Peptides against a protein of PDB entry 5LHZ. Designs and how they scored, part 89

Target 1, 78 residues: chain A of PDB entry 5LHZ
Amino acid sequence: QLLKSVFVKNVGWATQLTSGAVWVQFNDGSQLVVQAGVSSISYTSPNGQTTRYGENEKLPDYIKQKLQCLSSILLMFS

## One batch from the design tools (peptide; made by RFdiffusion4, then SolubleMPNN)

Design b2_p26_4_s4 (from b2_p26_4, 13 letters changed)
Fold by OpenDDE base, seed 3:
Structure b2_p26_4_s4 (fold): chain B 78 residues (1-78), chain A 26 residues (1-26)
Amino acid sequence: as target 1 above (78 residues)
Amino acid sequence: SAEEEQRQKQLQEVLKKVQSFLESSK
């Protein structure tokens, strides 16, 4: 369930969930979910395919770019 | 409030996780 949603110019929407997760819906139709207490992150491509990534695996560059964007957004939340 | 503090802590945990993923993927 949603707690707070923030519109981010040229990015999309960032939402904090009651579960402790942050959910980003990017303008390109992709989504990223990072949750406190969960060791993996979830990426959903624009076509709806969801992939989970572990902390120690090599990430595609486009995923890293989205994570860097999320990092910047989170700094604004605090 | 306690709820607000908990939410802020969760945001910090998410931030740390994201940063960890970025560093470990270099």
Scores: peptide ipSAE 0.656, ipTM 0.900, DockQ to the pose 0.850
Fold by OpenDDE base, seed 2:
Structure b2_p26_4_s4 (fold): chain B 78 residues (1-78), chain A 26 residues (1-26)
Amino acid sequence: as target 1 above (78 residues)
Amino acid sequence: SAEEEQRQKQLQEVLKKVQSFLESSK
């Protein structure tokens, strides 16, 4: 279930879920889910392919860019 | 409320996780 959604100009929508996750829907059609208490993150490409990444693995640059964006967005929820 | 406190705690956990992923992927 959705708790709160925030529109971010030139980025997309960021939503906090009742599960403890933050779900970002980017304007390019990709999605990112980061869940409290879960060791991996989930990325869905614009074509609908979902990949999970662990904390200690090397991330593609486009994933790092989106995570950096998310880091900034999270300040908007407080 | 306890519910609001839990929501804020979860947001902080997400932030810490994101920061950890960014640091470990340098």
Scores: peptide ipSAE 0.656, ipTM 0.899, DockQ to the pose 0.842
Fold by OpenDDE base, seed 4:
Structure b2_p26_4_s4 (fold): chain B 78 residues (1-78), chain A 26 residues (1-26)
Amino acid sequence: as target 1 above (78 residues)
Amino acid sequence: SAEEEQRQKQLQEVLKKVQSFLESSK
């Protein structure tokens, strides 16, 4: 369930869900979902493949870059 | 409101999680 969506120039759309998750749709077609209370994060590549990553897992650089971007967005949200 | 406070807390928790993932991936 959608709560609020914010357009972020040169990034894409960031949406807070009623579930407590934050869903980011990047301009490159990828997606990132992070939810409080869940120990993993979800990344969907532009081709539609979804991968979940654990808290102590080494992340690909492109995932880290998107998480850093999300951090910046969240600082703006709050 | 209580609802707004809950949503802000959830955002803060998400931020902490993201930061944790970034730190643990170094």
Scores: peptide ipSAE 0.657, ipTM 0.900, DockQ to the pose 0.896
Fold by OpenDDE base, seed 5:
Structure b2_p26_4_s4 (fold): chain B 78 residues (1-78), chain A 26 residues (1-26)
Amino acid sequence: as target 1 above (78 residues)
Amino acid sequence: SAEEEQRQKQLQEVLKKVQSFLESSK
């Protein structure tokens, strides 16, 4: 269930779900899901491959960039 | 409302998680 969706120019769409997750659909076709109460994050590449990352592991630079973007986007929901 | 407060708390949790991931990945 969707609560609120925000369009971010040159980035994509960010949606808060009733589950407590934030779901970002990037313009490059990738997706990022960060769920309240879940210790890992989920990244789906444009080809549909999903990878989960733990809090203490080293992230690919492109994931860091998307997380930094998400951090900024979250201010739009507050 | 309690529902709105819960949603805001969840957003804050997500923000903290994202920031934690970014810091721990350095």
Scores: peptide ipSAE 0.656, ipTM 0.899, DockQ to the pose 0.831

Design b2_p26_5_s1 (from b2_p26_5, 10 letters changed)
Fold by OpenDDE base, seed 2:
Structure b2_p26_5_s1 (fold): chain B 78 residues (1-78), chain A 26 residues (1-26)
Amino acid sequence: as target 1 above (78 residues)
Amino acid sequence: LHPEDQQLPKEVHDKLLEKIQKFLNA
């Protein structure tokens, strides 16, 4: 279930899920899912391909940028 | 309040932030 969906200017949509996850749909068509209690994150490219990354993996810079953006969004609701 | 106005519990929120920082620092 969806708890809340917010429009973030120049970013896209960010949604909080009852599962404890946050789901971001970026303007470029990519998606990012980060869930509390799960040690991996999910990134979906604009072409629809999904990749999961573990917490010990070095992330591509473009994903780090999106994670940093997500961090900023979360701080807005703290 | 409408259901779409609800937010994750604070403890979940904090866990998300902590997790993101781990990934950013890996």
Scores: peptide ipSAE 0.653, ipTM 0.908, DockQ to the pose 0.490
Fold by OpenDDE base, seed 4:
Structure b2_p26_5_s1 (fold): chain B 78 residues (1-78), chain A 26 residues (1-26)
Amino acid sequence: as target 1 above (78 residues)
Amino acid sequence: LHPEDQQLPKEVHDKLLEKIQKFLNA
């Protein structure tokens, strides 16, 4: 269930879910889901392929960039 | 508080930030 969706200029849409997750739909067509209490994150590439990454797993730089962007978005609401 | 203004609790918000930092530092 969706709680709130916000448009972020030059980024896309960020949605908070009742599950405790934040779902970002980026302008490039990729998606990122980060959920509290879950030890993995979910990344969906523009072609629709989804990959889960664990906490101790080294991330590709392009995903780190998107996570940093998400961090900045969350800090705006802190 | 209107439905469109609903946000996750602060504790969940903080957990999300902490989790992101863990991934960025891995």
Scores: peptide ipSAE 0.654, ipTM 0.908, DockQ to the pose 0.498
Fold by OpenDDE base, seed 1:
Structure b2_p26_5_s1 (fold): chain B 78 residues (1-78), chain A 26 residues (1-26)
Amino acid sequence: as target 1 above (78 residues)
Amino acid sequence: LHPEDQQLPKEVHDKLLEKIQKFLNA
């Protein structure tokens, strides 16, 4: 279930889910899901390919950039 | 209260931020 969806200029949409997850839909067509209590994150590329990454795994720079963006978004609700 | 006005609990919010930092520092 959705709790709140916010539009972020030049980024896309960020949605808080009752599951404890935050779902970001970027303007480039990619998606990122980070959920509390789950040791991995989910990234879906614009072509629809989904990959899960563990916290000890080295991430591609483009994904780190999106995570940094998500961090900034979360701080808006702190 | 409208559903769109609800937010995740603070403890969940903090866990998310902590998790993101772990990934960024890996």
Scores: peptide ipSAE 0.653, ipTM 0.908, DockQ to the pose 0.472
Fold by OpenDDE base, seed 3:
Structure b2_p26_5_s1 (fold): chain B 78 residues (1-78), chain A 26 residues (1-26)
Amino acid sequence: as target 1 above (78 residues)
Amino acid sequence: LHPEDQQLPKEVHDKLLEKIQKFLNA
């Protein structure tokens, strides 16, 4: 279930889920899901392909950038 | 307040931040 969705200027939409996950829908059409208690993250590219990454994997820079963005968004809810 | 105005508990919020940092530091 959805809790709250917020519009983030020049980024897209960020939604908090009752599951403990945060779901970001970026303006470029990609999506990122990070959930508390789950050791992997989910990234969906603009073409619709979804990939899960483990915390010990070296992430592509473009995904790191989006994670950093998400971190900044979360801090706004502090 | 309406349910759409609610946010995740602080504990969950902090866990998310910690998780993200782990990924960024890998």
Scores: peptide ipSAE 0.653, ipTM 0.909, DockQ to the pose 0.477

Design b2_p26_5_s2 (from b2_p26_5, 12 letters changed)
Fold by OpenDDE base, seed 1:
Structure b2_p26_5_s2 (fold): chain B 78 residues (1-78), chain A 26 residues (1-26)
Amino acid sequence: as target 1 above (78 residues)
Amino acid sequence: MRPEDQQLPQEVLDKLLEKIQKFLSA
């Protein structure tokens, strides 16, 4: 279920989930899910295509940028 | 407190942050 959700200016919405995940819905229509205890992250493009990436996998720059944004959001939650 | 006002344990948030850093360092 959904926990705290915050609006992030020029980014979108970030929501905590009881699963131990943080779900970001970006303004460009993409989504990112990062969950504790899972070795991969989930990215959904604006067209709805979902891709999972492993932690040792080289990420596209646009994914890294979104992850960097998420790291900042996590610091806000803390 | 309403569920939508609640947060994950700080331990979980810390693990998420650590995980993200691992991905960014790959």
Scores: peptide ipSAE 0.704, ipTM 0.915, DockQ to the pose 0.447
Fold by OpenDDE base, seed 2:
Structure b2_p26_5_s2 (fold): chain B 78 residues (1-78), chain A 26 residues (1-26)
Amino acid sequence: as target 1 above (78 residues)
Amino acid sequence: MRPEDQQLPQEVLDKLLEKIQKFLSA
């Protein structure tokens, strides 16, 4: 289920989920889901293609940028 | 408080942050 949602200027919307995840819907149409207790993250491109990355994988720079943004969002929720 | 106003426990948020840092350092 959905919990608190916040609008993040120049980013999009970030929503907390009861599963322990944070779901970000970026302005470019992409999505990112990071969930506590799960060893992977989920990225969905604007065309709807979803890719899961493990914690030991080298991430594309554009994914790293979005994760860095998510770090700031987590601090915003706190 | 409405469900859409509620937040995850701080410990969960902390774990999320820790997880992200691991990904960024890989």
Scores: peptide ipSAE 0.703, ipTM 0.915, DockQ to the pose 0.448
Fold by OpenDDE base, seed 5:
Structure b2_p26_5_s2 (fold): chain B 78 residues (1-78), chain A 26 residues (1-26)
Amino acid sequence: as target 1 above (78 residues)
Amino acid sequence: MRPEDQQLPQEVLDKLLEKIQKFLSA
């Protein structure tokens, strides 16, 4: 179930889910899902390929940049 | 309040933030 959504200029949309996740739809067509209680994150590239990363994995810089953006969004929700 | 106006508990948002920081520090 979808909860609050916010529009972030030059970024995209961020939506809270009743599952305890935040779902970000970026303007470049990529998507990021981060869920409380799950040890991995889910990234979907613009071409539709989905990759899950564990918290101990070295992330690509472009993923880190999107996560940093998401951290700012979470603070905005608070 | 409409569902689309509701938010996750603050403790959940805090856990999400902590989780992200762990990923960024790996």
Scores: peptide ipSAE 0.703, ipTM 0.915, DockQ to the pose 0.441
Fold by OpenDDE base, seed 3:
Structure b2_p26_5_s2 (fold): chain B 78 residues (1-78), chain A 26 residues (1-26)
Amino acid sequence: as target 1 above (78 residues)
Amino acid sequence: MRPEDQQLPQEVLDKLLEKIQKFLSA
């Protein structure tokens, strides 16, 4: 279920889920889901392709940039 | 308050932040 949603200038929308996840919908059409208690993250590209990454994988730079942005959003929620 | 105004517990938010930092340090 959906909880609080916030609009983030120059980023997109971020929504909290009752599952313990945060779902970000970026302006470029990509999406990122990070959930507590799960060892992977989910990224969906603008073309709709979804990829899951493990904690020990070296991430593409564009994914790292989005995760860094999400970190700032989490601090905003607090 | 309405469900759409509610937030996850701070403990969960902290765990999410910690998780992200692990990914960024890999």
Scores: peptide ipSAE 0.703, ipTM 0.915, DockQ to the pose 0.451

Design b2_p26_5_s3 (from b2_p26_5, 11 letters changed)
Fold by OpenDDE base, seed 4:
Structure b2_p26_5_s3 (fold): chain B 78 residues (1-78), chain A 26 residues (1-26)
Amino acid sequence: as target 1 above (78 residues)
Amino acid sequence: VHPEDQQLPQEVLEKLLEKIQKFLDA
């Protein structure tokens, strides 16, 4: 279920989930899910394609940028 | 406290930050 949600100007919405995940819905229509205790992350492109990435693989720059943004958001939650 | 006002435990948030950093360093 959903927990706290925050609106971030020029970024989108970030929502905490009881599963231990944070779900980000970006303004460009993409989505990112990062969950504690899981070795992969989930990215959904604006066209609806979902891809899971492992922590040891090289990420596309646009995903790294979104993760960096999420890192900043998590610091606000803390 | 309503669910929409609740947050994950601080330890979980910290684990998320550490996890993200691992991905960024790959």
Scores: peptide ipSAE 0.711, ipTM 0.921, DockQ to the pose 0.448
Fold by OpenDDE base, seed 3:
Structure b2_p26_5_s3 (fold): chain B 78 residues (1-78), chain A 26 residues (1-26)
Amino acid sequence: as target 1 above (78 residues)
Amino acid sequence: VHPEDQQLPQEVLEKLLEKIQKFLDA
C-alpha cells in the first residue's frame, strides 16, 4: 500500500510504502526501490529492465548517484 | 490524518538511511 508521496524538484517522485520501502521514480524513467529488512536494492532502467544488487557489490556510478539522491530525500521525510 | 499524509516510523526511515550507506561504502 502507498503512503506519503512527494514531488522532488529536478528528481521526480518519491513514495513511501507500508512494506517499509521507499520507491523513487526518476525523471529519466528509471526507478529505485529500497526496503528496510531486505539485503538487496532494486533498480529498474528506463527500458524496464530490473536488476537487484546486494550490499557487498560494487555499484555502477549512476546507481550510487541515485542512492545519494535518495538519502537526501529520506532526510526530508524525517 | 489522511492516508496520503501518513509516513513510515522514524525507526524505519533511519534503517533505510543506514542501509543505503552500506551500499555506497561497498
Scores: peptide ipSAE 0.710, ipTM 0.921, DockQ to the pose 0.458
Fold by OpenDDE base, seed 1:
Structure b2_p26_5_s3 (fold): chain B 78 residues (1-78), chain A 26 residues (1-26)
Amino acid sequence: as target 1 above (78 residues)
Amino acid sequence: VHPEDQQLPQEVLEKLLEKIQKFLDA
């Protein structure tokens, strides 16, 4: 179930989910899902390919940038 | 109150933030 959604200028939309996750839909067509209680994060590229990353693996810079953006969004929610 | 106006507990939001930090520091 969807909870609060916020529009982030020049970024996209960020939505909270009852599952304890935050879902970001970026303007470039990619998506990022981070959920509490899950050891991995989910990234979907613009072409629709979904990849899960573990907390111990080095992430591509473009994903790190989006995670950094998400951190800022979370602060906005709180 | 509509579901779209509700938010996750602050504790959950903090856990998410901590989780993200772990990924960024890897």
Scores: peptide ipSAE 0.710, ipTM 0.921, DockQ to the pose 0.424
Fold by OpenDDE base, seed 2:
Structure b2_p26_5_s3 (fold): chain B 78 residues (1-78), chain A 26 residues (1-26)
Amino acid sequence: as target 1 above (78 residues)
Amino acid sequence: VHPEDQQLPQEVLEKLLEKIQKFLDA
């Protein structure tokens, strides 16, 4: 289920999930899900296509940028 | 506190941060 959800200016919405995940819905229509205890992350492009990445994979720069943003969001949740 | 206002445990948030850093450094 959904927990705290915050609006992030010029980014979108970030929501905590009881599963231990954080779900970000970006203004560009993309989505990012990062869950504790899971070795992969999930990225959904604006067209709805979802890709999972392992922690040892080299990520596209645009995903790295979104992860950097998510790091900042997690700090504000703390 | 309503469920929509509740937050994950601090240790979970820290694990998420640690995980993200691993991805960024890959």
Scores: peptide ipSAE 0.710, ipTM 0.921, DockQ to the pose 0.450

Design b2_p26_5_s4 (from b2_p26_5, 11 letters changed)
Fold by OpenDDE base, seed 2:
Structure b2_p26_5_s4 (fold): chain B 78 residues (1-78), chain A 26 residues (1-26)
Amino acid sequence: as target 1 above (78 residues)
Amino acid sequence: KYPEWQQLPQEVHDALLEKIQKFLNA
């Protein structure tokens, strides 16, 4: 369930979920979901393909960049 | 700051940041 969505300039939309997850919808059409208590992350490409990655798995650089962006957002929403 | 967001519980906030760091360092 969605709680609140905020517009982040030059990024897209960030949404809090009741599950303890944060869902980011980037301007390029991709999506990222990170949830507390879950050892994997979910990435959806602009074409709608969803992939889950484990925390011990090396991520593609383009996903790392989006995670770095998410980190900045979380720190901003202290 | 984005006051539109509800404040995350501290434990959730910390867990998310820790998780992200694990992925970035893998």
Scores: peptide ipSAE 0.583, ipTM 0.881, DockQ to the pose 0.713
Fold by OpenDDE base, seed 5:
Parts: structure tokens; C-alpha cells; sequence
Structure b2_p26_5_s4 (fold): chain B 78 residues (1-78), chain A 26 residues (1-26)
């Protein structure tokens, strides 16, 4: 369930979930979900295709860029 | 900083950051 959503300029929307997850909806239409306690992340492309990646998988650069963005967001909320 | 967000529990916040770093360094 949703806890709180905030608009992040030049990024999109970031939502806190009660599950301990953060859900980001990027301006390009893609989405990223990272949840504490879960070893995988979920990425949804603009066309709606969702892919889960494990911690040991090498990610495409475009996803890494989004993760880096999320990291920056989290640090801003600290 | 975005004050509209509720403060994440520190352990959750740290876990998320650590997780992200693992993915970035894989």
C-alpha cells in the first residue's frame, strides 16, 4: 500500500510504500521498484514490460543510471 | 530535501542504499 508520493523535478514521482519499498515513476514512462528485504529489483519499461533482476546480475547501463538517480533521491530524504 | 515524505526507518533507508550499491557494482 502507498504511504506517500512526492514529485521530483526532472525525474518524476517517488512513492514510499509501507512494505519498505520505494517506487519511482520516471518521466520517460519507466518504473523502478526497490524494496528492503528483497534481493531483487523490478524494472518496468515504457512499453509495460516488467523484468526482475537479482543482485548478482549485471544491469544495463540505462537501468544503472536510474538506480543512481534513486540513490540520490534517497540521500536527499535522509 | 522533500519534507512531504515521511521519514524512513533508518534501517530501511540504509538497506535500500546498500542494495542499490550492490546492483551498481555487480
Amino acid sequence: as target 1 above (78 residues)
Amino acid sequence: KYPEWQQLPQEVHDALLEKIQKFLNA
Scores: peptide ipSAE 0.586, ipTM 0.883, DockQ to the pose 0.727
Fold by OpenDDE base, seed 3:
Structure b2_p26_5_s4 (fold): chain B 78 residues (1-78), chain A 26 residues (1-26)
Amino acid sequence: as target 1 above (78 residues)
Amino acid sequence: KYPEWQQLPQEVHDALLEKIQKFLNA
């Protein structure tokens, strides 16, 4: 269930979910979902391929950049 | 800050930030 979607300039859309997750839809067409209480994150590439990463996995730099962006978003909404 | 954004519960907010940092440091 979606709670609220907010447009973030130069980033895309950030959506709050009732599950305690934040869903970001980036301008490049990729998506990232991070949920409290879940030890993995999901990344969907622009072509629609979804991959789940665990906390112990080394992330590609491009995903780290998106996570850094998400972190900044969360700080702005605190 | 975006006033239209509904504030996440503080516990959830903090958990998300902590999780992100774990991934960034892996």
Scores: peptide ipSAE 0.587, ipTM 0.883, DockQ to the pose 0.762
Fold by OpenDDE base, seed 1:
Structure b2_p26_5_s4 (fold): chain B 78 residues (1-78), chain A 26 residues (1-26)
Amino acid sequence: as target 1 above (78 residues)
Amino acid sequence: KYPEWQQLPQEVHDALLEKIQKFLNA
């Protein structure tokens, strides 16, 4: 279930989920889902390929950049 | 701030940020 989506300039759309997740749809077509209580994150590339990463995995820099962006969004809403 | 968002429960907010930091520091 979705809550109200918010447009973030130069980023894309961010949405709260009732599951305790935050879903970001980036302008480049990629997506990130981070959910409280789940030790993995999901990244969907622009071509629709979804990959789950565990918290002990070293992420590609481009994904880290998107996570940092998500962190900034969350801090902005705090 | 974006008032169209409902404020996350503090425990959820903190958990999300902590999780993200774990991934960034891995």
Scores: peptide ipSAE 0.588, ipTM 0.883, DockQ to the pose 0.714

Design b2_p26_6_s1 (from b2_p26_6, 15 letters changed)
Fold by OpenDDE base, seed 2:
Structure b2_p26_6_s1 (fold): chain B 78 residues (1-78), chain A 26 residues (1-26)
Amino acid sequence: as target 1 above (78 residues)
Amino acid sequence: SSDKELIQQIRELVAELHKKIQEELL
């Protein structure tokens, strides 16, 4: 399932899956998963609680920051 | 909203990445 994993300095690890998902494991213990064809984004906090965010939902600032980071990572993969 | 635009941007980038991967696997 894993296609490519890259170390991102001061961020953590980012992984592409053949399924179309991108998985980021941040140094703070949180995680983001974005899957092609799925409208929501999955965030897992360091304590293991997972929340899904759709495009019409208000995002916490810390989520927006991580998404901006993910945007930069995605550009690196392409 | 800006939040909506951000999520859509991420989704678009992931979709394009997956498209590229699928093409390479064919």
Scores: peptide ipSAE 0.579, ipTM 0.871, DockQ to the pose 0.711
Fold by OpenDDE base, seed 1:
Structure b2_p26_6_s1 (fold): chain B 78 residues (1-78), chain A 26 residues (1-26)
Amino acid sequence: as target 1 above (78 residues)
Amino acid sequence: SSDKELIQQIRELVAELHKKIQEELL
């Protein structure tokens, strides 16, 4: 269930779910899902491949960039 | 910041956001 969806210029759409998840759909076709209470972050590439990253994993640079973007969005939501 | 710190920052922000939403619904 959706709570709130916001358009983010030059990024895409960010949606808050009643489950506590935040879902970002990037303009490049990739997606991030971060769920409250879940230790890993879900990334879906433009081709639909999903990878979960835990906090102890080394992140690819492109993932870090998207997470930094998400951080900025989340700060605006709060 | 380290990769771990970045993920933890994201998780904390999401958790706080969810908490605020739940409180608003009460």
Scores: peptide ipSAE 0.582, ipTM 0.871, DockQ to the pose 0.700
Fold by OpenDDE base, seed 3:
Structure b2_p26_6_s1 (fold): chain B 78 residues (1-78), chain A 26 residues (1-26)
Amino acid sequence: as target 1 above (78 residues)
Amino acid sequence: SSDKELIQQIRELVAELHKKIQEELL
């Protein structure tokens, strides 16, 4: 199910799955999961708490920062 | 909003990547 895993310096690991999901494990212990065909994104904090965010929600600044980073990573996979 | 645009951008990129995978499986 793992298609490709990429180490990103000063960020962490990014994994692309055949399911269409992209999973990022950040160095600070947090994680992002974005699944193709799913409208919400999943963020897991370092303490293991998971929160889902939809496109119409106000995002915490730290989430926006992670997403901006993810955007750059996704372009790397392309 | 900028937040909405950011999420949409991410979703579009992920969708495109998945599309490429599906095409390679055909």
Scores: peptide ipSAE 0.579, ipTM 0.870, DockQ to the pose 0.733
Fold by OpenDDE base, seed 5:
Structure b2_p26_6_s1 (fold): chain B 78 residues (1-78), chain A 26 residues (1-26)
Amino acid sequence: as target 1 above (78 residues)
Amino acid sequence: SSDKELIQQIRELVAELHKKIQEELL
């Protein structure tokens, strides 16, 4: 269930779910999902491939960039 | 590691956001 959706200029859409999960749909067609209580983050590439990253894994630079962006977005919900 | 710190930061922000939602429901 959706709680709140915000449009972020030059980024895309960010949605907060009632479950506490945050879902970001980027303009390049990729997606990030971060859920409370889950130790990994979920990234879906534009081609639909989903990869989960744990905190001890090496992250691709493009993932790091999107996560930095997500940090700023999360402050918009607080 | 830097990557670990970044993921942990995101997870903490999401967890805090969820916590606030739950508190508002009480």
Scores: peptide ipSAE 0.581, ipTM 0.871, DockQ to the pose 0.698

Design b2_p26_6_s2 (from b2_p26_6, 14 letters changed)
Fold by OpenDDE base, seed 5:
Structure b2_p26_6_s2 (fold): chain B 78 residues (1-78), chain A 26 residues (1-26)
Amino acid sequence: as target 1 above (78 residues)
Amino acid sequence: SSDKELIEKIRELVRELHEKQQEELE
């Protein structure tokens, strides 16, 4: 279930789920899902390919950028 | 690593956010 959705200018939409997940839908068509209690993050590219990244994996720069963006978004929810 | 720190930071923020929301529902 959706709990709260926030429009972020020049980024997209960020949604809190009752499950504890945060779901970001970026303007470029990509998506990030971070679930409370889950060690990996989920990234879906614009073409629909989903990749999960763990803590010990090397992240692509574009993923790092989106995570930095997410960090800022999360401060908006707090 | 910096990547690990970033992921851990995000996970912590999401966890804290969820906990706050759960408290609000009680």
Scores: peptide ipSAE 0.632, ipTM 0.885, DockQ to the pose 0.776
Fold by OpenDDE base, seed 3:
Structure b2_p26_6_s2 (fold): chain B 78 residues (1-78), chain A 26 residues (1-26)
Amino acid sequence: as target 1 above (78 residues)
Amino acid sequence: SSDKELIEKIRELVRELHEKQQEELE
């Protein structure tokens, strides 16, 4: 269930779920899902391919950029 | 590593956000 959705100019939409997950839908068609209590993050590319990244994995630069963006977005929910 | 620190930061923020919302709904 959806709790709150926030529009972020030039980025996309960020949604908070009752499950504790945060779901970001970027303008380029990609998506990020971060779930409270889960050690890995989920990234879905514009073509629908989903990849999970753990703490000990090397992140592609485009993933790091989106995570930095997410960090800023999360401050908007506070 | 820097990548690990970034993921940990995000996870912490999401956890704190969830906890605050649960307290608000109760």
Scores: peptide ipSAE 0.630, ipTM 0.884, DockQ to the pose 0.796
Fold by OpenDDE base, seed 1:
Structure b2_p26_6_s2 (fold): chain B 78 residues (1-78), chain A 26 residues (1-26)
Amino acid sequence: as target 1 above (78 residues)
Amino acid sequence: SSDKELIEKIRELVRELHEKQQEELE
Protein backbone atom coordinates (compact mmCIF):
# COMPACT_ATOMS: atom_id res chain seq x y z
CA GLN B 1 0.00 0.00 0.00
CA LEU B 2 1.07 3.55 -0.73
CA LEU B 3 1.80 5.85 2.19
CA LYS B 4 3.21 8.98 0.58
CA SER B 5 4.38 9.99 -2.91
CA VAL B 6 6.67 12.93 -3.61
CA PHE B 7 7.55 14.48 -6.95
CA VAL B 8 11.27 15.16 -7.27
CA LYS B 9 12.26 17.74 -9.88
CA ASN B 10 14.41 16.34 -12.69
CA VAL B 11 14.36 12.88 -11.08
CA GLY B 12 10.87 11.41 -10.90
CA TRP B 13 8.62 10.12 -8.13
CA ALA B 14 9.54 8.71 -4.74
CA THR B 15 6.97 6.71 -2.80
CA GLN B 16 6.90 5.38 0.75
CA LEU B 17 5.06 2.11 1.19
CA THR B 18 3.31 1.08 4.39
CA SER B 19 5.71 -1.87 4.48
CA GLY B 20 8.57 0.57 4.99
CA ALA B 21 9.93 0.17 1.48
CA VAL B 22 10.83 3.13 -0.70
CA TRP B 23 9.99 3.00 -4.40
CA VAL B 24 11.59 5.44 -6.84
CA GLN B 25 10.34 5.80 -10.40
CA PHE B 26 12.94 7.68 -12.42
CA ASN B 27 12.20 9.83 -15.47
CA ASP B 28 14.25 7.49 -17.67
CA GLY B 29 11.79 4.70 -16.90
CA SER B 30 13.99 2.84 -14.43
CA GLN B 31 12.97 2.02 -10.86
CA LEU B 32 14.55 1.34 -7.48
CA VAL B 33 12.98 -0.45 -4.53
CA VAL B 34 14.73 -0.50 -1.17
CA GLN B 35 13.60 -1.99 2.11
CA ALA B 36 15.83 -1.78 5.17
CA GLY B 37 14.96 -5.28 6.34
CA VAL B 38 16.09 -6.79 3.05
CA SER B 39 19.79 -7.27 2.36
CA SER B 40 19.49 -6.39 -1.33
CA ILE B 41 18.17 -3.52 -3.42
CA SER B 42 16.03 -3.97 -6.51
CA TYR B 43 16.70 -2.15 -9.77
CA THR B 44 14.40 -2.35 -12.78
CA SER B 45 15.70 -1.07 -16.10
CA PRO B 46 13.49 0.82 -18.56
CA ASN B 47 12.94 -2.39 -20.52
CA GLY B 48 11.54 -4.09 -17.42
CA GLN B 49 14.53 -6.24 -16.50
CA THR B 50 14.92 -6.48 -12.72
CA THR B 51 18.24 -7.07 -10.96
CA ARG B 52 18.88 -7.40 -7.24
CA TYR B 53 22.15 -6.14 -5.78
CA GLY B 54 23.53 -7.25 -2.46
CA GLU B 55 25.91 -5.39 -0.18
CA ASN B 56 28.96 -7.29 -1.37
CA GLU B 57 28.31 -7.04 -5.10
CA LYS B 58 30.01 -4.68 -7.51
CA LEU B 59 27.64 -1.94 -8.61
CA PRO B 60 27.50 -0.49 -12.12
CA ASP B 61 28.24 3.22 -12.18
CA TYR B 62 24.71 4.10 -13.28
CA ILE B 63 23.35 2.22 -10.26
CA LYS B 64 25.71 4.09 -7.93
CA GLN B 65 24.51 7.36 -9.40
CA LYS B 66 20.87 6.49 -8.82
CA LEU B 67 21.60 5.34 -5.27
CA GLN B 68 23.40 8.60 -4.54
CA CYS B 69 20.35 10.39 -5.86
CA LEU B 70 18.12 8.23 -3.66
CA SER B 71 20.18 9.07 -0.57
CA SER B 72 19.52 12.75 -1.22
CA ILE B 73 15.81 12.07 -1.65
CA LEU B 74 15.66 10.11 1.60
CA LEU B 75 17.25 13.01 3.45
CA MET B 76 14.50 15.21 2.05
CA PHE B 77 11.86 12.90 3.53
CA SER B 78 13.37 13.16 7.00
CA SER A 1 32.84 5.19 -0.26
CA SER A 2 32.66 1.52 -1.17
CA ASP A 3 29.65 -0.08 -2.82
CA LYS A 4 28.79 -1.78 0.46
CA GLU A 5 28.92 1.50 2.35
CA LEU A 6 26.58 3.08 -0.17
CA ILE A 7 24.01 0.29 0.11
CA GLU A 8 24.24 0.33 3.90
CA LYS A 9 23.74 4.09 3.92
CA ILE A 10 20.60 3.74 1.83
CA ARG A 11 19.22 0.93 3.98
CA GLU A 12 19.88 2.90 7.15
CA LEU A 13 18.08 5.94 5.80
CA VAL A 14 15.10 3.81 4.78
CA ARG A 15 14.99 2.24 8.24
CA GLU A 16 15.06 5.62 9.93
CA LEU A 17 12.32 6.89 7.64
CA HIS A 18 10.10 3.92 8.42
CA GLU A 19 10.64 4.30 12.16
CA LYS A 20 9.68 7.96 12.02
CA GLN A 21 6.51 7.12 10.11
CA GLN A 22 5.57 4.46 12.66
CA GLU A 23 6.07 6.93 15.49
CA GLU A 24 3.79 9.43 13.79
CA LEU A 25 1.04 6.83 13.49
CA GLU A 26 1.18 5.96 17.19
Scores: peptide ipSAE 0.629, ipTM 0.884, DockQ to the pose 0.787
Fold by OpenDDE base, seed 2:
Structure b2_p26_6_s2 (fold): chain B 78 residues (1-78), chain A 26 residues (1-26)
Amino acid sequence: as target 1 above (78 residues)
Amino acid sequence: SSDKELIEKIRELVRELHEKQQEELE
């Protein structure tokens, strides 16, 4: 269930869910989902393929870039 | 690792955000 959606210029949409997850829909068609209390992050590529990354895994550079972006977005929420 | 630190930072921010929302709902 959607709680709050924020349009982020030149990035896309960031949505806070009642579950505690944050869902980002990037302009390139990719998505990130980070859930409170869950150790892994979920990345969905533009073609719909979903990959989960844990804290002990090496991240692709494009994932790191999107996570850095997400960090800034999360600070925007409050 | 730096990757681990990044994921941990994100998870912490999401957790804090969720907690704040829960407080607002109460």
Scores: peptide ipSAE 0.632, ipTM 0.885, DockQ to the pose 0.793

